# Ledger of designs, part 52: peptides against a protein of PDB entry 3C66

Target 1, 189 residues: chain A of PDB entry 3C66
Amino acid sequence: KSWANLFEKNDFFFRYKFYLEITAYTRGSDEQHLKWSGLVESKVRLLVMKLEVLAGIKIAHPFTKPFESSYCCPTEDDYEMIQDKYGSHKTETALNALKLVTDENKEEESIKDAPKAYLSTMYIGLDFNIENKKEKVDIHIPCTEFVNLCRSFNEDYGDHKVFNLALRFVKGYDLPDEVFDENEKRPSK

## One batch from the design tools (peptide; aimed at target 1 D138)

Design b2_p28_1_s2 (made by RFdiffusion4, then SolubleMPNN; from b2_p28_1 with K5E K15N K18E E20K E21G V24L I26L)
Fold by OpenDDE base, seed 2:
Structure b2_p28_1_s2 (fold): chain B 189 residues (1-189), chain A 28 residues (1-28)
Amino acid sequence: as target 1 above (189 residues)
Amino acid sequence: EDEVEGFILADGNGNILEDKGMTLTLTP
């Protein structure tokens, strides 16, 4: 399929063996998250460009739409747990201990006034140049550079209790459930 | 089997809070 077809969900989450997840986290207001996630999202294209030029990477294709979610997050420990567990199918079930905010429940008093963690996640599908030998690919440099690109010089963004950014490197079969439709079968190993 | 190790957590000022690397070992 053409690169342009990756702007739609289609088979994007089935097409690649590996994905890079970029998640902007905010434990605060929706307004705070909008600003923070917007900044992160605006930089993703630069990460893609840096990935594309790595010799070991054949393809780096972004899914252009973020995935949005939010959880009731009453404690800092909950926030740390979210950041640790989110983005992997192996661990995401731990998030079931928290209340997912939905359009259906967001107006409930217990949810409306609760502290929330907001998540915006971008995905990059990765295809690598595979040789008939064991090969190690390291994408640490572009990822670290991306972190630096996303940095705000506003000290408020340095509060790790509020604003964080995560990059997670995952296999396709370990993608979070959110990327699949209800009728879609998760990729197997 | 291919092995993936990749996780970075940073704050909004670019301070790294956690770094588990960002590597893939491809096995033919």
Scores: peptide ipSAE 0.775, ipTM 0.966, DockQ to the pose 0.810
OpenDDE base, seeds 1, 3, 4, 5: peptide ipSAE 0.774, 0.772, 0.772, 0.773; ipTM 0.967, 0.966, 0.966, 0.966

Design b2_p28_1_s3 (made by RFdiffusion4, then SolubleMPNN; from b2_p28_1, 8 letters changed)
Fold by OpenDDE base, seed 2:
Structure b2_p28_1_s3 (fold): chain B 189 residues (1-189), chain A 28 residues (1-28)
Amino acid sequence: as target 1 above (189 residues)
Amino acid sequence: EDEVEGFIKADGNGNILEDKGMTLTLTP
């Protein structure tokens, strides 16, 4: 399918065996998150470009829309837990201990004024040049460069209690449930 | 089986908070 078809969800999360997840985290206001996530999202194309030129990468295709979620996050430990557990099907069930903020519940008094962690996640589908030999692909350099690209010179963004970003390398069958529709079956191993 | 090890976390100033590498081992 053409690049144009990747702007829609379609089969994007079934097309690749591997994905790179980029998540912007904010424990603060929606306004803070909008600015932070916007910065991170604006740089994703540069990461794609850097990935595409790696010899081991055949294709790096971004899913152009972020996935948005937020949780009631009363403690710093909860925030650390979110950052540790989010982005993997194996671990995301731990997030069930937290209250997911939804359009249906966001106006509840217990949720409305509660501390929140906001998450915006971008996905890049990866296809690799596979040889008939064991091969190790390392994408650490472009990922660390991306972190550097996302850096703000505003010291406020250095508060790890508020602003973080993560890159997670996952297999397609370990993608979070959020990327699949209710009627879709998770890719098998 | 293919093995994936990849997780990097950083703050908004680019300080690395966690780095587990970013590697894929492809096995035919």
Scores: peptide ipSAE 0.770, ipTM 0.965, DockQ to the pose 0.804
OpenDDE base, seeds 1, 3, 4, 5: peptide ipSAE 0.770, 0.767, 0.766, 0.768; ipTM 0.966, 0.965, 0.965, 0.966

Design b2_p28_1_s4 (made by RFdiffusion4, then SolubleMPNN; from b2_p28_1, 9 letters changed)
Fold by OpenDDE base, seed 1:
Structure b2_p28_1_s4 (fold): chain B 189 residues (1-189), chain A 28 residues (1-28)
Amino acid sequence: as target 1 above (189 residues)
Amino acid sequence: EDEVEGRIVADGNGNILEDKGMTLTIEP
């Protein structure tokens, strides 16, 4: 299916019951993050291809653009919290304890030179072949293969205190607030 | 109710740090 007919943002995040979130994390410089996230983003199409051929999957539809965010991240514990809490509406409120970096505040002295965690998130909408019976769909293999595709052979990327990749399987009503406009109501359960 | 269990975390070298699987159970 042509990615040219990608749905508008507002329609995309209401269209599917299930989403796969792919997040590249970097606690370091913006330059480090650009290289890392660029590598991950360049491989997402390969994950989509592997998902599309699974018998239980009717549609795997990627959103074309990553969502970008960054937080002041003074400690390793803060970085672990970000990675644990991000990507779910149920848990993302914990991130309010951290300072979100914005265009308005990025030049403040307390923020400009502070340690930061950078996040780039890609979304894939999933539609499944539902029968009138209990079904179990497992997408673990394509996801682990994707992790292997994203691996760098540079040892610097093996520092889990700096570079991480996460895949999260979520329901549409539990998507992060970032995917909705301020005037939009999130999908109901 | 449909159940979703799925989270995988790895470092930049592909070392798995967390693997909770990637499974959807659909219940009609």
Scores: peptide ipSAE 0.752, ipTM 0.961, DockQ to the pose 0.779
OpenDDE base, seeds 2, 3, 4, 5: peptide ipSAE 0.750, 0.743, 0.737, 0.750; ipTM 0.960, 0.941, 0.959, 0.960

Design b2_p28_2 (made by RFdiffusion4)
Pose (drawn by RFdiffusion4):
Structure b2_p28_2 (pose): chain A 189 residues (1-189), chain P 28 residues (1-28)
Amino acid sequence: as target 1 above (189 residues)
Amino acid sequence: EQEELEEEQEELQEELEEEQEELEEEEE
């Protein structure tokens, strides 16, 4: 074999059938999003601990990098549809109605200056100890406990016309395009 | 240190399971 093989990119978004995504949103400024997403990102490891001790959770595997994007966001209505539509491949297409900030256009006049909404998503891949028969598995408490941990007593993130946090349980075939690079086909049926 | 870590994990698991049972009772 060769050195190139050792350094082959991981296949995180193909190896699990289930993923928990944690999303920080900011309809505000760049630094408002830096602090906000920075706080949320600092708590994600705690969710891994809370989840992984559970009977039923075989592994809660955090990916090493947040997925970031921002859109020009004129209206409150837009910010809301971003939260609604972002996160699932079934629905993320609706985001095409808004202008996405890219490598090419981040420097353009009508974009550099436009108000923006910011997204920062972390992924926890899940695998399960499948109990007995096909049964429901409830991981609601550790998710809400994680949400309650996303707070600061010296910084108010209470204005939800600005700051928001969301979590999604998304099957592998339904992961957002952003997680697969130019090479990779996405998982199927 | 490893035994203490396992005890802490068991305590956390019990707490999460108790809170889950309470939530299910409230929903009923």

Design b2_p28_2_s3 (made by RFdiffusion4, then SolubleMPNN; from b2_p28_2, 14 letters changed)
Fold by OpenDDE base, seed 3:
Structure b2_p28_2_s3 (fold): chain B 189 residues (1-189), chain A 28 residues (1-28)
Amino acid sequence: as target 1 above (189 residues)
Amino acid sequence: MEEEEEKEKEKLRKELEEKEKERKKEEE
């Protein structure tokens, strides 16, 4: 029975105190993003396996569905702002300065031909072994290896003006609004 | 305990951000 069938979306984002967010960014075409995000998504399972063998990690559980979003991104500064502000409830309100691309507005002439930043975000729920106070859980090594693996797969993915990959560690109460349904209350501190 | 976990996580974030900045400089 595949791990995918056991957890409803609603339980996943309330189950863990900590999450690792993996966001693939593309400032370019939808085709470029599809290739880049698809590569990143295909490697997430390798990252999970590397996290699970760390003595300080009790569980590393991937959410199976990516979260997709896109913004009108006319400048490089806007693209840097997206990468800085996305992935935290505390900072995501800054993205309201940009036009979110939706199914309702994507055919508008001003949006259709505009430069876009595409985002695909994967989530890993983390449970830590709290009892071993002495074991510093250095997740840096597996995360850095993951970024290097994705970036080295194709020479084109070295272009930081187009392709970016960020890993963010967040608490459940600071997850982006996108992970919750309209009727769900965000986890409290 | 929560503070040490937060410090290690912030350290990870900064080290990843620095490595991305260094790589951008080597490609220019």
Scores: peptide ipSAE 0.026, ipTM 0.546, DockQ to the pose 0.043
OpenDDE base, seeds 1, 2, 4, 5: peptide ipSAE 0.026, 0.024, 0.023, 0.024; ipTM 0.494, 0.540, 0.471, 0.556; seeds 1, 5 fail the geometry check

Design b2_p28_2_s4 (made by RFdiffusion4, then SolubleMPNN; from b2_p28_2, 14 letters changed)
Fold by OpenDDE base, seed 1:
Structure b2_p28_2_s4 (fold): chain B 189 residues (1-189), chain A 28 residues (1-28)
Amino acid sequence: as target 1 above (189 residues)
Amino acid sequence: SAEEEEKKKEELRKKLLEEQKKREEEEK
């Protein structure tokens, strides 16, 4: 069972040409993020169901666990930068300008009480039906519905200064480094 | 055709991001 899960993890980010990244952002407390990300994660299955019924989508396969990260986020501009740059290998290097919170540094005085942005990212692997070339697969509709569903669940989640939700369509070769082990080679174009 | 499909997907990505940005701007 454990090796199957490891194999599924390692193979998941190589299996698909395309991925949908669902990132819940919170600039606030860990408790706020836990509630927000937990809600988003609980709704991912509904998004998968909506994606699977699209004629142009052959497979929508969710990854089983979220990826968690947090950054020191002293300003709103930093929070906007995180949301802009996160989720793509091409742009994620810009996040190096921010202090990544780790288990090793979280107790440092400069980090412990600092404003933080928390990120929880879910991945959906996508396989498209090539033959149905005529119907532009518009994943925009189900994605928008998903965002609206999550945001409307609680009035507090309408506060974009605190809570954000982004869906990003990425190619396998442009996945963030976090999804690969140190010894894994990034998928080629 | 594969390049065209990739372009369409990239356009869709851009639209999603733009709409997210618009929603974020409307709620500010």
Scores: peptide ipSAE 0.023, ipTM 0.477, DockQ to the pose 0.044
OpenDDE base, seeds 2, 3, 4, 5: peptide ipSAE 0.020, 0.021, 0.019, 0.023; ipTM 0.462, 0.491, 0.464, 0.475; seed 4 fails the geometry check

Design b2_p28_3 (made by RFdiffusion4)
Pose (drawn by RFdiffusion4):
Structure b2_p28_3 (pose): chain A 189 residues (1-189), chain P 28 residues (1-28)
Amino acid sequence: as target 1 above (189 residues)
Amino acid sequence: DESEVHGFILADGNGKILKDEEMFAVLE
């Protein structure tokens, strides 16, 4: 074989059928989002610990990089549809109604200056100890405990017209396009 | 695959739940 093989890109978004995504939103400034997503990101490892000790959870595997994007966001209505529609491949298409900040346009006049909404998503891939028969698996408490941990006593993130946090349980075929690069086809049926 | 996933949680930065759709999965 060759050195090029050892350095082959991982296949994180293909190896699991289930993913937990944690999303920090900011309809505000660049530094408001830096602090906010920075706080949330600092707690994600704790969710891994809380999840992984559970009977039923075989593994909670965090990816190493947050997925980041921002949209021009004039109205409160837009910020809300972003939160609603972002995260699932079934629905992320509605985001095309807003202007996405890219490598090419981040420098343009009507974009550099426009108010923006910011997203930062981390992925925890899940695998399960499948109990007995087809049963419901409840991981709600560790998810809300994680949410309660996303706080600061010296920084108010209470204004939800600005700061928001969301979690989604998304099957592999339904992951957002952003996680697959130009090469990769997405998982199927 | 007959497995299903359910759940969505939305909260403010102080931990206030704005929307909760219970976090769970039905596994084959």

Design b2_p28_3_s1 (made by RFdiffusion4, then SolubleMPNN; from b2_p28_3, 11 letters changed)
Fold by OpenDDE base, seed 5:
Structure b2_p28_3_s1 (fold): chain B 189 residues (1-189), chain A 28 residues (1-28)
Amino acid sequence: as target 1 above (189 residues)
Amino acid sequence: DDSEAFGRIVADGNGNILEDEEMYLILS
């Protein structure tokens, strides 16, 4: 069975204590973002495979649909803020200072022609083998290797003002609001 | 639950690391 058929959306984001977030960022055109995010998304399965072989990891389960969002991003500082604040419920409220692009507002003149930051986020739910009291599980190596897998040989992708990739390790209670429906209660700590 | 998750990595599209925090969890 495909990973997508294992859990409903709401079950997925409540099932695990820990999640790995992979976000592709683009400050540019939608076409640029489509190419960049597509590259990143195409490699996620390789990260899953590397995580699954770690002794402390019992399950690495990808949520197969990316979460897409975009913001009006007039400055480089705004782009840095998006990258810093996105992906955590603790910090995402800072993004309220920016205009979220929606289907309802995308045709407004002030939004249509504005510089955009595009975000595509993949989620991996993680279940761990707890053998001993206080076990440290390090996932840094697989994550670094994933960054290397996502690298493009086109120098244009080396412009950090345009293209970035982030991996963030979070607990379920700190997932962004975007993963929950309006009527869903966020997981407890 | 005293378990904690840590870490964030940021890189450009060429794989150059811009931010590198150790990514790990402490299980309790």
Scores: peptide ipSAE 0.662, ipTM 0.949, DockQ to the pose 0.824
OpenDDE base, seeds 1, 2, 3, 4: peptide ipSAE 0.412, 0.258, 0.465, 0.406; ipTM 0.899, 0.837, 0.911, 0.895; seed 2 fails the geometry check

Design b2_p28_3_s2 (made by RFdiffusion4, then SolubleMPNN; from b2_p28_3, 9 letters changed)
Fold by OpenDDE base, seed 1:
Structure b2_p28_3_s2 (fold): chain B 189 residues (1-189), chain A 28 residues (1-28)
Amino acid sequence: as target 1 above (189 residues)
Amino acid sequence: DKSEAIGEIVADGNGNILKDEEMSLILE
């Protein structure tokens, strides 16, 4: 059975205790972000394959599509804040200080021509083989290899003020609000 | 749940590592 058929999409973010978040950041144009995020997304399958063969990992299940968001990002400090605060429920409330770009507001003059930070986030649900008496499961090597695989063939991606990539290992109760419907309660600790 | 999930890696588009933390599950 394909992983897509094994799990209902609606309960994906409730099924696992642990998730790996992969976020492509772009402070620039929509076109720049589309190219960068597309490259990152194209490599996620390879990371899953590397995770699945680890003895401590029972399941590595990617979510089918990225989550997309964008913020008005007038300063470099704002961009650093986004990268620091995004990806954790504990810290994401700090992003409320920034203007979220929506379909309703994107044509407003103050937003349309404003500098923007774009975010595309892929999620991998992880289930671990706890019975193996392993006190520690290390996923650092596969994650580092993934970063290396996302290395740009274009020198323009070398500008860290524009293009960034983050991998974050989190518990299900600390997932960002974006992964839950408005009527859903986040998992408890 | 005494288990901890920790770690973050941040890089630019060329793969230069800006932040390199241990990515691991620690079982207590």
Scores: peptide ipSAE 0.232, ipTM 0.822, DockQ to the pose 0.775
OpenDDE base, seeds 2, 3, 4, 5: peptide ipSAE 0.219, 0.063, 0.187, 0.230; ipTM 0.812, 0.558, 0.792, 0.820; seeds 2, 3 fail the geometry check

Design b2_p28_3_s3 (made by RFdiffusion4, then SolubleMPNN; from b2_p28_3, 11 letters changed)
Fold by OpenDDE base, seed 4:
Structure b2_p28_3_s3 (fold): chain B 189 residues (1-189), chain A 28 residues (1-28)
Amino acid sequence: as target 1 above (189 residues)
Amino acid sequence: DKSEAFGRIVADGNGNILEDKEMSLILE
């Protein structure tokens, strides 16, 4: 496979103009998130396979590891905000209103006992076949099929107050800050 | 580069669609 030779994070997030983000959200326990995100992550390769066979897609390259983060999430509105704002550089600054959980602060009483939203995000870099000056590539079907593949037979995953899944189609310059090192400049438009 | 990528799907663990925006790319 053509993407098998690309293993470095820095190269990955600069290599493509377009990315598909898959984020598993859990407002609950770490154990709940581990199960949910693990399920979602296990299906990403199937999505890649479906994307690769589309005529307009030259390459669909998954990044090998998820990005993990968690926020203090006191309310349902906060959880909705996380899901709305996460995954885009344009909107992620809104998340500054929430407390990011880190190894340094996780033992603080105000954080330790607070409700958490957990996020696991997988990235797929996309390269397209540009044959015409203007071409529309529709990836809606594979994405919808992926959602179906992630459906759980466990009824607990049906609680949208706890478990959610989002797919976001973004340009490289609009990737979240988390994918870049502190000394790296994000791609330009 | 006038190419645009857009779309968002949000679903629960049972596949109920909470938000469905067209997942597509316009290449220019």
Scores: peptide ipSAE 0.234, ipTM 0.813, DockQ to the pose 0.830
OpenDDE base, seeds 1, 2, 3, 5: peptide ipSAE 0.230, 0.206, 0.237, 0.201; ipTM 0.813, 0.804, 0.820, 0.797; seeds 2, 3 fail the geometry check

Design b2_p28_3_s4 (made by RFdiffusion4, then SolubleMPNN; from b2_p28_3 with V5A H6F F8Y K16N F24Y A25L V26I)
Fold by OpenDDE base, seed 1:
Structure b2_p28_3_s4 (fold): chain B 189 residues (1-189), chain A 28 residues (1-28)
Amino acid sequence: as target 1 above (189 residues)
Amino acid sequence: DESEAFGYILADGNGNILKDEEMYLILE
């Protein structure tokens, strides 16, 4: 299929009822994260193709750009918390316990050399075909296949304390705050 | 809208699944 209809941030996060979030996590250097997230991002189109052919799915459109964030992450427990809480408006407030790295604070001595968790998140909006509408649509197989596509045979990437990949399925009202501007109202249920 | 989405998968960089919740939506 032609992916000419890749969307910029316009009404993308209001257009669909459901979104699949793909997050590459790295607790390490920015260089490590760049390589890891780049690998994951390069495979997203393959997941889109698998989703589009599922019965009941009319449209699967990726957002063109990743959302980037990083946190000071001094412990393994903090890293686990980030991965558990990120990607849902219901749970993301727990991340307020951690220091978000910003352009304003990144050069502070306490932040610059601190251990960090890096996040790159891709979004896929999903719409449904009324004619082929199922009460339940299972997307587990394509998601598992995507995990396999992103696998590296380098043993360094097998360290779950450093490199991870997450997929989260959410409704529009539960999207993270990062996808909305300050003047935008969050979608209702 | 009574429709809901479910699922969460976490894996390492070698493709080993660490957390596995079924990925699906219910349309109502």
Scores: peptide ipSAE 0.785, ipTM 0.969, DockQ to the pose 0.741
OpenDDE base, seeds 2, 3, 4, 5: peptide ipSAE 0.766, 0.781, 0.759, 0.780; ipTM 0.964, 0.968, 0.962, 0.968; seed 4 fails the geometry check

Design b2_p28_4 (made by RFdiffusion4)
Pose (drawn by RFdiffusion4):
Structure b2_p28_4 (pose): chain A 189 residues (1-189), chain P 28 residues (1-28)
Amino acid sequence: as target 1 above (189 residues)
Amino acid sequence: EPIVYLPNEVIEAEYGRAKATLYNFDYE
């Protein structure tokens, strides 16, 4: 074999059938999003601990990098559709109605200056101890406990016209395009 | 495969904590 093989990119977004995504949103400024997403990102490891001790959870595997994007966001209505539509491949297409900030256009006049909404998503891949028969598995409490941990007593993130947090349980084939690079086909049926 | 139960829920904002939303997958 060769050195090139050892350094082959991981296949995180193909190896699990289930993922928990944690999303921090900011309809505000760059530094408002830096602090906000920074706080949320700092608590994600705790959710891994809370989840992984559960009977039923075989593993809660955090990915090493948040997925970031921002859109020009004129209206409150837009910010809301971003939260609604972002996170699933079935629905993320609706985001094409808004201008996405890219490597090419981040420097353009009508974009550099435009109000923006910011996204920061972390992924926890899940695998399960399948109990007895096909049964429901409830991981609600550790998810809400994680939400209650996303707070600061010296910084108010209460204005939801600005700051938001969301979690999604998304099957592998339904992961957002952003997680697969130019090479990779996405998982199927 | 197990059916993961994560109810669709809205958690209102408080001082220092932002509004949160939970989404679950729609099973067929």

Design b2_p28_4_s1 (made by RFdiffusion4, then SolubleMPNN; from b2_p28_4, 14 letters changed)
Fold by OpenDDE base, seed 2:
Structure b2_p28_4_s1 (fold): chain B 189 residues (1-189), chain A 28 residues (1-28)
Amino acid sequence: as target 1 above (189 residues)
Amino acid sequence: EPIIDLPDTVIPAKKGRPRARLFGYEYE
């Protein structure tokens, strides 16, 4: 779509007060994650279309590139923790308890063959039509439909021990640090 | 500015464990 080419990273995460984070999780192989995240990413446009037609949503603009991260994930509890804590600045510090896999450390013996959780996160900037002082927009339906769409695509994606998908509604000031450059100041409340 | 009453919501990664309090989460 024509809108995809209009967004620059630096502006995108400052343009909206609200964001929808779509994170595909994989505790398994890189190949498994590539397939899973690729599928999820391919369906984001459909979610955007469903969001745009909601009366309370003025704008739903996806950021074109996913954010990628991976952690050493020795246990299922660690995997649950990642899914619980990731995606919010308020909670992301808990992830420091896990080893972040980087290009610099991926060949280390303790990391190379360790179980890993892979994360791919897509962002949708949201602007709302507010007619009244208090407006509530229910985005749960399209989001749930999206999750079901992704999960139902392949039987393997029903295995929650391996594949997971979470959607998080996040305020701009609570976006994860990953979306900002070192020289950028986090948006204020 | 108008107040947007949008609760913090998370569509859970795993079935059966809704993270969003204000939305009834069910997988179809």
Scores: peptide ipSAE 0.029, ipTM 0.653, DockQ to the pose 0.130
OpenDDE base, seeds 1, 3, 4, 5: peptide ipSAE 0.169, 0.028, 0.028, 0.026; ipTM 0.700, 0.607, 0.607, 0.646; seed 1 fails the geometry check

Design b2_p28_4_s2 (made by RFdiffusion4, then SolubleMPNN; from b2_p28_4, 11 letters changed)
Fold by OpenDDE base, seed 5:
Structure b2_p28_4_s2 (fold): chain B 189 residues (1-189), chain A 28 residues (1-28)
Amino acid sequence: as target 1 above (189 residues)
Amino acid sequence: EPIIDLPNTEIPAEKGRAKARLFGYEYE
């Protein structure tokens, strides 16, 4: 039950001090994003398996629900900005310069047919061994292997102007606002 | 807290392969 509960929101984003974010980006059609994000999401379990066997990592638990968002993205510079700023509370305020697509505004003429960047983000909660707290934990290798696996799986996703992905390591207090309900207080440092 | 090794890295696009980014945590 305890493990199963981690796949529900509940207190998942309060349970861990550290999180790994996996984001699939698509500047194109919703159909393109569905296929690309689906591929990335299907490989997350493999990343978890690689993380779990690393010395110093006690637990790597994925949150099963992806977080979906989209922005009006008229330029390539805007797309680069999204990829640079998304995923951290410290930097996400920069995204306020762009128009977030919502259920309330998606039918507006200025938004409906505008170029969009789609984002799907998966989260992994990380717990480290206390006895090995002084040990340097290298997650660079499994993260690199993961992105290489995703980006080489199908050549249909080879256009970097359309398809991208990112992994971000963050502390709980720096998680994006999207993971918290309006009535929830952000974890403190 | 543990020291995490994940350097900020931009993996360039290649033929048939998308671009990827790795963001390590920066401690203040």
Scores: peptide ipSAE 0.609, ipTM 0.925, DockQ to the pose 0.679
OpenDDE base, seeds 1, 2, 3, 4: peptide ipSAE 0.587, 0.600, 0.602, 0.589; ipTM 0.917, 0.921, 0.920, 0.919

Design b2_p28_4_s3 (made by RFdiffusion4, then SolubleMPNN; from b2_p28_4, 14 letters changed)
Fold by OpenDDE base, seed 5:
Structure b2_p28_4_s3 (fold): chain B 189 residues (1-189), chain A 28 residues (1-28)
Amino acid sequence: as target 1 above (189 residues)
Amino acid sequence: EPIIDLPDTVIPAKKGQARARLFGYEYE
């Protein structure tokens, strides 16, 4: 579809007031994450199609490049914390308690063989029909269908200790720092 | 802008024990 290359990064994250974040989490191997995140990413187009037909949604445009990150994740509690705190500027500072894996540190003895949580995040920009401000837009159904589609693909994905999927509705000014370059100013409220 | 109904809930999967989180928003 034409929307696949519609927006550059610097325009996309300033273009909309609202975003839907889709994050695939894996606490396991990089191979496991590659399969899981790849599946989720392959289904985003179907979610977009379901969102676009909702009366309250004027536009649903995906940013096609995933954002990748990984953390040292020694405990189940750490994994739950990542899933709770990631995806919002208001809460992401809590992740500073964990060791971010980088190209510079990935070969360190304390990091190389440590348990890790892998994250792949896709973004959808949303524009709503303003004229019916009284209309309640419910995106729960298409989002639930999307989750079920991804999770039903393989029985191995039933292990929530390893594989997780989260959808977060976020305002533009509350997007994670990762979507902005150092020289970019965060959108105002 | 419209009120967005997206409850902050754990979404059960139809197959297995798989779960997902849907983080909600209410427009102010």
Scores: peptide ipSAE 0.026, ipTM 0.633, DockQ to the pose 0.579
OpenDDE base, seeds 1, 2, 3, 4: peptide ipSAE 0.024, 0.023, 0.022, 0.025; ipTM 0.631, 0.616, 0.613, 0.619

